# Ledger of designs, part 140: peptides against a protein of PDB entry 5D63

Target 1, 292 residues: chain A of PDB entry 5D63
Amino acid sequence: SLRRGIYHIENAGVPSAIDLKDGSSSDGTPIVGWQFTPDTINWHQLWLAEPIPNVADTFTLCNLFSGTYMDLYNGSSEAGTAVNGWQGTAFTTNPHQLWTIKKSSDGTSYKIQNYGSKTFVDLVNGDSSDGAKIAGWTGTWDEGNPHQKWYFNRMSVSSAEAQAAIARNPHIHGTYRGYILDGEYLVLPNATFTQIWKDSGLPGSKWREQIYDCDDFAIAMKAAVGKWGADSWKANGFAIFCGVMLGVNKAGDAAHAYNFTLTKDHADIVFFEPQNGGYLNDIGYDSYMAFY

## One batch from the design tools (peptide; made by RFdiffusion4, then SolubleMPNN)

Design b2_p21_3_s2 (from b2_p21_3, 10 letters changed)
Fold by OpenDDE base, seed 5:
Structure b2_p21_3_s2 (fold): chain B 292 residues (1-292), chain A 21 residues (1-21)
Amino acid sequence: as target 1 above (292 residues)
Amino acid sequence: MITDADLAAAEAAFLERFAAR
């Protein structure tokens, strides 16, 4: 079954993603097919899938940017019915906003069926152009039509997945204690992470003994990411991944505070030095404490 | 969530060592 998380949803037939037009929060904003750029944020194309308790394989889909929900207009079963952004809640009972999401017959892509109408989210005519219509359309679970097949590319990690990535890293001290602050984390591309770092003013910050040293830099970076998240997204129920670690060197006589994020495949962590903006696989310290 | 006690323990552990930078 599909896990709770943030997804970039791409058509199985053409390089087009499910896009909320202009990221608008207005009720009735069209959801359309749009091109995307790998390893970028794709601002209007991220969807938080929230599983509905006690309803198998059924979710709401909240646009991360607008905070509105994927909505089948009037819940109509007519082919060509508009799919729009509309105000809602994560655990709504409104069948216009409830989507059964299950694997297609190919075992890789998913189909997105409206819970009420039983029609499927369809990239009309497989149109790859920006702004192409996405609509509810008749179909079956077993059809091979790529217009109704979607890859759900996970853009977030659960706290458990993050914990597992940390645990696999060779630069974790035997006394390590990790403290999880949130349940689901959007993982940023390094380019975005770096841009947040630049915009924070940290590149121009002066190291000063104790008054503004490694811990201050690391916390300032985390705060900057947190603020960026709050300022950038209208959806709730997730955080932006940015960790803080305290580490000890191999000799055990020096400590450092630094940041970390996840690699693109979410399987590993990479260390980030907020004093110079560097990414390192080995920062020269073994972490004995983290919070993220 | 990190408690004050957790932070204090972490801080103590950190300060028991020389901050490298």
Scores: peptide ipSAE 0.064, ipTM 0.636, DockQ to the pose 0.153
Fold by OpenDDE base, seed 1:
Structure b2_p21_3_s2 (fold): chain B 292 residues (1-292), chain A 21 residues (1-21)
Amino acid sequence: as target 1 above (292 residues)
Amino acid sequence: MITDADLAAAEAAFLERFAAR
């Protein structure tokens, strides 16, 4: 089954993603097909899938940018019914905003069925143009129609997945303790992570013994990422991944504070030095504490 | 979640091995 998480949802037939037009929070904002750039944020095209307790394979889909939810207009079963952004809550009982998401017949893509109407999210005519209509449309789970098949590219990790990535890293001290701050994390491309670092003012910050040294840089980076998250996204229920580590060198006589993020495949961590903006596979320290 | 006590303990451990960096 589909896991809770943030997804970029891409059509299986054409290079188009599910896009909330202009990222608007207004009720009735059209959801449309739009082009995307791989390995970028794709601001209006990220959706938090929240599983509904005790309702198999059923989710709400919250647009990260607007904080509004995918909504089938009036819950109508008529083919061509608009799919829009609309205010809602993660655990709503409104069937207009409940979506059953299961694997399609090809075993890789998913179909998105409205819980109430039993119609499917459809890229009308498979139109690859920007602003193409996405609507509720009649269909079946077994049909191979690519207009109703969607790849769910997972853009986030659970705290458990992050923990597993850390545990596999060779630069973890035997005394390591990790402290999890959130449940689900949007993982940023390095370019975005670096831009946040630049915008924070850290590149121009002066190292000063104890009063503004490694721990201050590392915490300032985490704070900058947190602020960026709060300022950028209206949805709740997730965080932006940025960890802080305390590490000890091999000799055991020196410690350092630094950041870390996840690799593109989410399977490993990469260290980030907030004093110079560098990404490293080996920062020269073994972590004995992290919080993220 | 990390607690204030956990953070204090971590801080103490860090300072014991502090490097000027």
Scores: peptide ipSAE 0.069, ipTM 0.641, DockQ to the pose 0.153
Fold by OpenDDE base, seed 4:
Structure b2_p21_3_s2 (fold): chain B 292 residues (1-292), chain A 21 residues (1-21)
Amino acid sequence: as target 1 above (292 residues)
Amino acid sequence: MITDADLAAAEAAFLERFAAR
């Protein structure tokens, strides 16, 4: 089953992603095929899939940027029915906004079926052009038509996955205590993470003994990421991944506060030094505390 | 009873730990 999470949804036939046009929050905003850039944020192309309790394989799809939901216009079963962004809620009973998402016959891609109409999300004619029509279309689960097959690339991690990544890292102290603050985290590309760091003013901040030292830098970075998240996305129910750690050196006579994020594959953490913007696999400290 | 000296010692240990970081 598809896990709750944030996904970049790419067509199986052509290099096109499901895009909410202009990221607009207006009801009826077209959802279209659009090109994407790997390893970037792809702002209008991120969707939070929220599983509906007790309804097998069924989700709402919230556009992260607009906070609106994927909606089959009037729930119509007619081929060519528009798929749009529309206001909604994560656990709606509106069948126009309920999507059954299961693996296609190829075992890798998914099909997205409207719960009510039983039609499928279709990149019409497999058109790879920007702004190409996405519509509800007749189909079956076993058909191989790539117009109705989608790869769900996970762009987020659960708190459990983050915890597991931390646990695998060799730079964790025996006294480690982690504090999980949220349930699902958008994992940023390093370029975006760095840009937030730059925009925070931290690169120009002066280190001062005690009054503005390692802990201040680390917390300021987390605060900057938090603010960036709040200012950038209208959807709720997720956070932006940015951790704070306290660590002790091997000799036990020095400590440091720093940040960390997840690697691209979400399997590992990488340390981030907010005093200089560096990413490190080994920051020289073993973490005895983290919150994220 | 926690004394001022005890507190000072704890603070000194902290300062040593996080010094110049």
Scores: peptide ipSAE 0.076, ipTM 0.633, DockQ to the pose 0.072
Fold by OpenDDE base, seed 3:
Structure b2_p21_3_s2 (fold): chain B 292 residues (1-292), chain A 21 residues (1-21)
Amino acid sequence: as target 1 above (292 residues)
Amino acid sequence: MITDADLAAAEAAFLERFAAR
């Protein structure tokens, strides 16, 4: 079954993603097909899938940017019915905003069926142009029509997945204790993570003994990421991944505070030095404490 | 198992040795 998480939803037939037009929070904003850029945020194309308790394979889809929900207009079962952004809640009972999401017959892509109408989210005519119509359309679960097949590229990790990634890393001290602060984390591309770092004022900040040293840099970076998240996204129920670690070197004669994020495949962590903006697989310290 | 003493020692080590970092 599809996990709770943030997804970039890409058509199986053409290089087009499900896009909320202009990221607008207005009721009735069209959801359309739009091109995307790999390894970028794709601001208007991220969707938080929230599973509905006790309803198998059924979710709400909240646009991360607008905070509005994927909505089948009037819940109509007519082919060509508009799919729009509309105000809602994560656990709504409104069938216009409930989507059953299961694997297609190809075993890799998903189909998105409206819970009420039983029609499917369809990239009309497989149109790859920006602004192409996405609509509810008649179909079946076993049809191979790529207009109704979608890849769900997961852009977030659960706290458990983050914990597992940390546990696999060789640079963890035997005394390690981790503290989980949130349940689901959007994982940023390094370019975005770096831009947040730049905008924080940390570049060029003067290291000063005790008063503004490694721990201050690391915490300032985490605070900057947190603020960026709050200022950038209207959806709730997730955080932006940015960890803080305290580590000791192998010789046991030096300690450091630093940041970390996840690799692109979400399987590993990469260390980030907030004093210079560097990414490292080995920062020279083994972590005995983390919070994220 | 990691003991509280182990954690305290690690934390103390950090507090004593982070000055130049």
Scores: peptide ipSAE 0.081, ipTM 0.629, DockQ to the pose 0.152

Design b2_p21_3_s3 (from b2_p21_3, 15 letters changed)
Fold by OpenDDE base, seed 2:
Structure b2_p21_3_s3 (fold): chain B 292 residues (1-292), chain A 21 residues (1-21)
Amino acid sequence: as target 1 above (292 residues)
Amino acid sequence: MITDADLERLAQEFLERFAAR
C-alpha cells in the first residue's frame, strides 16, 4: 500500500514526470509530462498523496507548489479526457479527484486509476516531450502499457521515520529526548538546504559569546527553513525537514547546538553545522535533545 | 529517554558550555 507522503511521479517508460504546468493554481491548468533533474526539487512535480479513510488504496493528489489537486475533467471515462489541476480538499468526496493507486503487474511501478471513471492516468503516446498530454485512458490493472505505469519516488518522511533514523545514529546521548513538531516532512537535497543557509545570511553572521553563538545559529537555520517552506509551497499538511540538536561531547565538558537533516535514502541523519555550512557524519557531540 | 525534570537539569548543567561554541 502506498504511504501518505510527497512523491515525485515518474513515467515507467520514458524520463518524464507528472508536472502541473507552470505550477499554476488556476482551475483547469493542464497536468503534463515534463523532464526532470534527479536529486533536485522539481518544483511543479511534487504531489502530496493523502489516503482517504476507509477507501482502500485511494488518495487525493495535491500539487505541492500550487495547492491544487489532480482532477479528471468532468470525471469522464472517455479516453483522452484531460487531467488538470483544480481546487479541492484533501478528503474530498468528489470522484473526479479521487485516485486509486496500486502496484502494476511488474511489482515496481504503480498505476493511477480514477476512482469514478475507472480509467487510468496515461502519458499519451508515451510522449517524452515537455508539455506532453496526460489524460485519462482506458486500461486494466494487469496491462503492461508503460504509458500508464508510474514510479512513485518518495520525497518525504513521516515523523516516525525521522525518529527511527535518529534512533539508528550512534551519536545520540543516553539521555536523549526528541520532540516531534510535525507529521510529514519534505526532505531537501543538500544543495537546496545549503542554498537556504546561504540566503539566510548565516554565512556572514559573526559568532559572539552568548549573544549570538551556536544556539542562535542553529535556531536561525531552522527558522530560515521554515520561512522558505512557507514562502515556496501552497499546499498544507507537511513541513520542511530541519532539525535542531543539543549535544554534549564525550568528555562532558563542552556542549553544542547544531542542525541535522536526513540522507538521500532517508535512512540516516547527517549533521549540519550552521556556523560554517558543513555536513558531517560525526559532529563530535552526542545529542541529548532534538526538535524537528 | 529523559524526563522533563531531567531535561531541565541538563539545560542548567550545560548552560555555560554552549557559550564556547
Scores: peptide ipSAE 0.108, ipTM 0.657, DockQ to the pose 0.131
Fold by OpenDDE base, seed 3:
Structure b2_p21_3_s3 (fold): chain B 292 residues (1-292), chain A 21 residues (1-21)
Amino acid sequence: as target 1 above (292 residues)
Amino acid sequence: MITDADLERLAQEFLERFAAR
């Protein structure tokens, strides 16, 4: 079954993603097919899938940018019915905004069925052009039509997944204790993470003994990421991944505070030095404490 | 399990070692 998380939803037939046009929060904003750039923040194309309790395989889909929800216009079962962004809530009972999402017959892609109408989200005619119509359309779960098949590229991790990634890293001290602050985390590309670092002013900040040293840099980076998240996205129920670690070196004669994020495949952590903006697989310290 | 006392001790032992980093 599909896990709660943030997804980039890509058509199985053509290089097009489900896009909320202009990221607008207005009711009735068209959801369309649009090109995307791999390994970037596709701002209008990220969707938080929230599972509905006690309704099997059924979700709301909240656009991360606009905070509005995928909505089948009037819940109509007519082929060609518009799919739009519309105001809503994560646990709505409105069948216009409830989507049953299950694996297609190919075992890799998903189909997205409206709970009420039983029609499927369809990239009309498989049109790969920007702004191509996405609509509700008749179909079946068993059909192989790529117009109605979607890859769900997961862009977030749960706290448990983050914890697991930390646990398997070789640079964790035997006394390690981690503190989880949120439940779901959008994982940023390094380029975006670096840009936040630059915009924070940290590259120009002067290291000063105790008064502005490693812990200040690390916490400032986390604060900058938090602010960036709040300023960038209207959806709730997730955080932006940026951890703080305290570590000790192998010799046991030095300690350091630093940041960390997750690798592209979300399987491992990578260390980030906020004093110089470097990414390292080995920062030279073993972490005995983290919060994220 | 690591106790709070263990964590406090650890923190105290390493506190001075942050100064140069």
Scores: peptide ipSAE 0.113, ipTM 0.670, DockQ to the pose 0.102
Fold by OpenDDE base, seed 5:
Structure b2_p21_3_s3 (fold): chain B 292 residues (1-292), chain A 21 residues (1-21)
Amino acid sequence: as target 1 above (292 residues)
Amino acid sequence: MITDADLERLAQEFLERFAAR
């Protein structure tokens, strides 16, 4: 079954993603097909899937940018009914905003069925053009029509997944204590992570004994990412992944504070040195404490 | 979520071990 998380939702037939037009928070904003760039944020095309308790395979889909929800207009079962962004809540009972999401017959893509109308989210005519209509359309779970099949590319990790990635890393001290601060984390491409680092002013910050040293750099990076998240997204219920670690070297005579993020496949962590903006598989320290 | 005790431990570790880096 689909897990809670942030997804980039891509059509199975053409290189088009589910896009909230202009990222607008206005009720009735069209949801459309739009091109995307791999390994980028794709601002208007990220959706937080929130599972509904006690309703099998059923979710709300919140646009990360606008904070509004995928909504079937008037809950109509008519083919061609508009799918729009609309104000809502994560655990709504409004069937216009409830979506049953299950694997298609091909076992890799998903279909998105409106809970009330039983129609499916459809890229009309498989149109790959920017702004192409997405609508509710008649269908069945076993049909092979690519207009109604979607790949859910996971862009986030749960705290448990992050914990597992840390546990697999060879540079973790035997005394390691991890402290989880949030439940779900958007994982940024390194390019975006680096840009936040640059914009924070840290590249121009001077190391000074005690007053502004490794702990200050590491915490400043964490704060910069947090602020970036708050300023960039209107949806709630997730954080931006940026960890802080305290580590000790093999000799036990030096300690360091640094950052870390997740690799592209979310399976491993990579260390980030906020004093120079470098990514390292081995920063020369074994972590005995992290918070993220 | 991190506790007050955890924060105190964190602060102590920074103060004692990280002044030169």
Scores: peptide ipSAE 0.102, ipTM 0.638, DockQ to the pose 0.110
Fold by OpenDDE base, seed 1:
Structure b2_p21_3_s3 (fold): chain B 292 residues (1-292), chain A 21 residues (1-21)
Amino acid sequence: as target 1 above (292 residues)
Amino acid sequence: MITDADLERLAQEFLERFAAR
């Protein structure tokens, strides 16, 4: 079954993603097909899938940017019924906003069926143009029509996945203690992570003994990422991944505080030095403590 | 989630190890 998480949802037939037009939070805002740029934050095209307890394979889809939910207009079963953003809640009982999401017949893509109408989310005519209509349309689970098949590209990690990535890293001290602060994390591209670092003012901050040293830089970076998340996204129930680590060198005579994030494939961590904005596979320290 | 005791330990680590970096 599809895991809870944040997804970029891409059509299986054409290079188009499910997009909330202009990221608007207004009720009735069209959801449309739109082009996307790989390895970037596609702001209006990220969806938090929240599984409904005790309803198999059924989710709400919250637009990360607007905080509104994917909604089949009037729950109509007519082909061509509009799919829009609409206010809602993660665990709603409104069948207009409940979507059964299961693997298609190809075993890779998913189909998105409205729980009430039993129609499927359809990129009408497979139109790859920006603003192309997405609508409810008749279909079956076994049909091979690419207009109704979608790749769910996971853009987030669970706390367990983050923990596993850390555990695989060779630069972890034997005394390591990790502290998990959230349950689900949006993983940022390095370019976005770096931009947050720049905007925080840290590049111009002066290192000063004790009063503003490595721990201050590392904590300031995490705070900046947290603030960026709060200011950028209206959806709730997730955090932005940015960790803080305390590490000791091999000789045991020096310690350092630094940040870390996840690699693109979410399988590993990469260290980030907030004093200079550098990404490193080896920062020269073994972590004995982290919180994220 | 971290506890208050964890936070206190964290604070002690900063005080003891991080003055020079």
Scores: peptide ipSAE 0.100, ipTM 0.658, DockQ to the pose 0.110; fails the geometry check

Design b2_p21_3_s4 (from b2_p21_3, 13 letters changed)
Fold by OpenDDE base, seed 4:
Structure b2_p21_3_s4 (fold): chain B 292 residues (1-292), chain A 21 residues (1-21)
Amino acid sequence: as target 1 above (292 residues)
Amino acid sequence: MITDEDLEARSRALLERFAAS
């Protein structure tokens, strides 16, 4: 079953992703096929899947950028019915915005069925061009038509997954206490993480004894990421992953404050030094406290 | 249930430990 999370949704047949055109929050904005760049944010192509309680395999899909929801126009079962962005809520009862998402017959891709109409999200004619029509179309769960098969690439982690990644890291002190601040986190590519760091002004910040030292840098980075998230996305119900750690060295005579994020595969953490923008697998400290 | 107040208290204690390091 599909987990709650943020997904990049890619067609199984051609290199095209489900894209909210121009990221517009206007009702009726077309959802279209569009090219994407692997390992990047793909701004208009991220969707928060929120599972509907007590309705098996059924979700709303909120565009992360616009904060609007995938909507089958008038809930029509006619082939070729437009799929658009439309205002909504995560736990709506509007069947136009409810999508049953289950594995296709190939066991890897998913099909996206409108709950009400029972039609499927279809990249019309498998058109790989930017702006290609995405529509509701007749189909069945067992058909092999790649026009209606989608890979759901998870771009976020749950707090539990983050906790597990931290627990697997060898640089955690025996006295470690972690504090989870949110439930779901968009994990940024390092390039984006670094850009936020650059834009924060931290690269030009001067280390000053006690008044602006390691803890100030680390907290400033987290604040910068938080602000970036708030300024960049209109959807709610998720955060941007950026952790703060306090650590002690092996000798026990030095402490440090630093950041961390998750690796590309979301299985491990990598440490980030906000004083120089470096990524490290070993920062030289064992963490006794983290919040993220 | 861990409240924001509890989290703040715990965080403060840990920060004090950091400062003492």
Scores: peptide ipSAE 0.010, ipTM 0.561, DockQ to the pose 0.072
Fold by OpenDDE base, seed 3:
Order: sequence, then structure tokens, then C-alpha cells
Structure b2_p21_3_s4 (fold): chain B 292 residues (1-292), chain A 21 residues (1-21)
Amino acid sequence: as target 1 above (292 residues)
Amino acid sequence: MITDEDLEARSRALLERFAAS
């Protein structure tokens, strides 16, 4: 079954993603097919899937940018019914905004069925052009029509997944204690992470003994990421991944505070030095404490 | 520009703070 998380949803037939037009929060904003750029945020194309308790395989889909929800217009079962962004809540009972999401017959892609109408989210005519219509359309779970098949690329990790990634990293001290602050984390591309770092002013910050040293840099980076998240996205129920670690070197005669994020495949962590903006697989320290 | 030597020196100072706590 599909896990709670943030997804980039891509058509199985053509290189087009589900896009909320202009990222607008207005009711009735069209959801359309649009091109995307790999390894970027794709701002208007991220969707938080929130599972509905006690309703099998059924979710709301909240646009991360606008904070509005995928909505089948009037809940109509007519083929060609518009799919739009509309105000809502994560655990709504409005069937216009409830979507049953299960694997298609190919076992890789998903189909998105409206809970009420039983029609499917359809990239009309498989149109790969920007702004192509996405609509509710008649269909079945077992048919192979790529217009109604979607890859769900997970762009977030749960706290448990992050914890697991840390646990298998070789640069963790035997006394390690981790503290989880949130439940679900959007994982940023390095380019975005770096840009936040640059915009924070940290590149020009002066290291000063104790009063503004490694721990201050690391905490400032985390604060900057948090602020960026709050300023960038209207959806709730997730955080932006940026960890803080305290570590000790192998010799046990030096300690450091630094940041970390997750690799692209979410399987590992990569260390980030907020004093110089560098990414390292080995920062020279073993972490004895982290919060993220 | 931060050198490796600078980072090492800074790290030692931090360890002393945490070890004393």
C-alpha cells in the first residue's frame, strides 16, 4: 500500500507530472500535466498523500505549495470532469477529495480513483504538452491505459526512515542518542539546500571562539531551513529535513557540531559543514548526538 | 577561507566544553 508521504506524481506514458497551475490556492485552479526537471523541487508538483483512517488505500492529496487539495469537480462521474485544486482538510469526508490509490496491473505504477465517482485521474489523450488537461475518466483497475497510470516518486522520508539511514552510517559513535522532532520530512536537493545556506548569511559569518562557533553555525543552518520551509509551503504536516549532529573524532580529542541531510535515494545520510557549505561522506567525526 | 587546521583547533575547544558538562 502507498505510504503517507510527499510525492512527485509522473505519468507512466509521457514525461509529464501532475501540476497545480501557477501553484494557486484559488478554488477551482486547474490541475494539469506539465513537464518537470529531475533532481529539482518542481514547486507546484509536490503532493502530500494523507491516508484516511479505516478506509483502505484512500488518501487526500494536498498540494504542498498551495495547501489546497486535489478535487474532482462536483464529484461527477462524467468522463472529462475537471480535476482542480480546492480548499479542504487532510481528513475530509468530502468524496470529491478522496482518492483510492493502488497499484496498476503493471505492478509499478499507480492508478488514482476518486472514492465517490469511481472514475480515474486521466491525462487526457496522453498529451505531453504543458497545461494538458487532467480529468476524471472512466476506467478499470486492470486496464493498461497509460493515461491513467502514474508513478509516485517519493520525495520525503518518515522519521523512522531517517532513523534507519542514520543507524547504518559508519560514522556514528557508540554512545549515540538521536532525537526526532517531526514525523515526515521533505528531502531537498543539494542545490536547494546550498541555496538556503547561502541565503542564511552563514557563508559570510565570522567564526568566533565559543560565542559563534561550530554549534552556532549548525543550529543557524537548521533554523534557516526551517524558516525556508515555513515561507515556501502552505501545506502542513511535514518538515524540511536538516539535521544537527554533535560528533567526536576517532582519537577522542576533538569534537564538532555539523549538519546532515539524506542522499537522493534516501538510504544514507550525507554530512554538511555549515562553515564552508561542503558535503562530505566522512566529516571526520562520529556522532554521539543528533536532532532532526 | 577555513582551513583544515582551523577546524581541528575549533573542534578541540568544543570537546572540552562537552566533556566538562
Scores: peptide ipSAE 0.030, ipTM 0.686, DockQ to the pose 0.060
Fold by OpenDDE base, seed 5:
Structure b2_p21_3_s4 (fold): chain B 292 residues (1-292), chain A 21 residues (1-21)
Amino acid sequence: as target 1 above (292 residues)
Amino acid sequence: MITDEDLEARSRALLERFAAS
């Protein structure tokens, strides 16, 4: 089954993603097909899938940017019914905003069925143009129509997945203890992570003994990412991934504080030096503590 | 979630390591 997480939802037939038009939080804002750029945030095209307890394979889909939810207009089963953003809650009982999401017949893509109407989210005519209509449409789970098949590209990790990525890294001290702060994390592209770093003022910050040294830089970076998250997204229930580590060198005579994030495939961590903005596979220290 | 007890323990560890460095 589909796991809770943040997804970029891409059509199986054409290079188009499910987009909330202009990222507007207004009720009735059209959800449309739109082009996307790989390895970027794609601001209006991220959706938090929240599984409904005790209802198999059923989710709400919250637009990360607007904080509104995917909504089938009036819950109508008529083909061509508009799919819009609408105010809601993660665990709503409103069937207009409940979506059964299961694998399609091809075993890789998903279909998105409205819980009430039993119609499917459809990229009308497979139109690849920006602003193409997305609507509820009649269909079946087993048919091969690519208009109703969607790839769910996971853009987030659970705390457990992050923990696993850390655990297999070779630069972890035997005394390591990690402390999890949140449950689900949006993983940023390095370019975005770097931009946050630049905008934080850290590149111009001066290292000063004890008063503003490695730990201050590392915590300042995490604070900057946190603030960026709060300022950028209206949805709740997730965090932006940015870890802080405390490490000791191999000789055991020096310690350092630094940041880390996840690699593109979410399988590994990469270290980030907030004093110079560098990404490193080996920062020269083994972590004995992390919080993220 | 990190607890106050955990934070204090690691804070002490941090101070010890950075003092030694």
Scores: peptide ipSAE 0.009, ipTM 0.588, DockQ to the pose 0.102
Fold by OpenDDE base, seed 2:
Order: C-alpha cells, then structure tokens, then sequence
Structure b2_p21_3_s4 (fold): chain B 292 residues (1-292), chain A 21 residues (1-21)
C-alpha cells in the first residue's frame, strides 16, 4: 500500500514527471508531462498523497506548490478527459479528486485510477515533450501500457521514519530525548539546504559568548528553514525537515548545539554546522536532545 | 565536566526558548 507522503511522480516509459503547469492555483490548470532534474526540488512536480480513511488504496493528490488537487474534469469516463488542478480538500468526497493508487503488474510502478470513472491517469501517446497532455483514459490494472504506469519517488519522511533514522546513528548519547514537532517532512537536497543557510545571513553572523553562540546559530537555521517553507509552498499538512540537536563530547567537558538533516535515501542523518555551513557524519558530539 | 542533570536543564531551557519565540 502506498504510504502518505510527498511524491515526485515519474512516467515508467519516458523521463517525464506529472507537472502542474506554471504551478498555477487557478481552477482548471492543466496537469502535464514535463522534464525534471534529478536530486532537485522540481517545484511544480511534488504531490502530497493523503489516504482516504476507510477507502482502500484511495488518495487525494495535492500539488505542494499550488495547494490545489488533481482533478478529473467533470469526472468523465471518456478517454482523453483532461486532468487539471482544482481547489479541494484533503479528505473530499468529490470523486473527481479521488484516486485509487495501486501497484501495476510489474510490481514496481503504480497505476492511478480515478475512483469514480475507473479510468487511469495517462501520459497521452507517451509524449516526453514539455507540456504533453495527461488525461483520463480507459485501461485495466493488469495492462502493461507504460503510458499509465508511474513511479512514485518519495520525497518526504514521516516523523516515525525520521525517528528511526536518528536511532540508527552511532552519535547518540545514552540520555537522548527526541521531540517531534510535525508529522510529515519534505527532505531537501543539501544544495537547497545550504542555499537557505546562505540566504539567512548566518554565514556573516558573529559568534559572541552566550548572547549569540551555538544554540542561537542552530535555532536561527531552524527558523530560516521554517520561514522558507511557509513562503515557498501553498499546501498544508507537512513541514520542511531541519533538526536541532544538543550534544556532548566524549570527554563530557563540552557541549554544542547544531543542526541535522536526512541523507538522500532518508535512512540516515547527517549533521550540519550552522556556524560554517559544513556537513559532517561525525560532528564530535553525541546528541542528548533533538527537536525537529 | 557536565552532569546529566545539567544536560537536561540545558535542553529544557532551549526548548522553552524555542517555544517562546
């Protein structure tokens, strides 16, 4: 079963992703195939999949950038029916915006079926060009047509997954306590994380004993990421991952505050020093507290 | 050398600062 989360949805046949054209929030904005750049944000191509309670394998798909939802126009079962962005809610009963998402016959890709019409999201003619039409189209679950098969690349982690990643790290103190602030987190590429750090002004900030030292740098980074998230995305129900840790060195005579994020595969954490923008697998401290 | 109690107190203080900001 597909987990709740933020996904980059890529066609199984050609290097094209499901894209909300221009990231527009207007009702009826076309959803189209578009090229993407691996290991980048791909702003208009991120979708929050929210599972519908008590309806097996059925979701709404909210565009992260626009805050609008994937919508089959008029819920029509006709082949070629437009798929658009449209205003909605995460737990709507509107069948135009309800999508049953299950594994295809190949066991790796997914098919996306409209709950009402029973037609499938189709990259028309497998067109790899930017702006290619995506439409509802007749099909079956067992059909191997790559026009209707999609890879769901997970771009977020749940709080539980983040907690598990922390638990696997060897640099955790025996007195560790973690505090979870949100439920689902978009995980940023390091390049984006670093850019937020640069834009925050922290690279030019002066260390001052107690009044602006390690904890101030770490919290300022957390705040900068939070503000970036609020200013960048219109969808709700998720946060941007950026953790704060407090750690103690092996000798027990020094403590430090720092940040951390998740590795590309989301399985581990990497430490971030907000005083110099460095990423480290070992920052020289064992964490006794984190909030994220 | 800092004690576990000191670490807990420090953690609590930082959390309070975060919540208050």
Amino acid sequence: as target 1 above (292 residues)
Amino acid sequence: MITDEDLEARSRALLERFAAS
Scores: peptide ipSAE 0.015, ipTM 0.604, DockQ to the pose 0.863

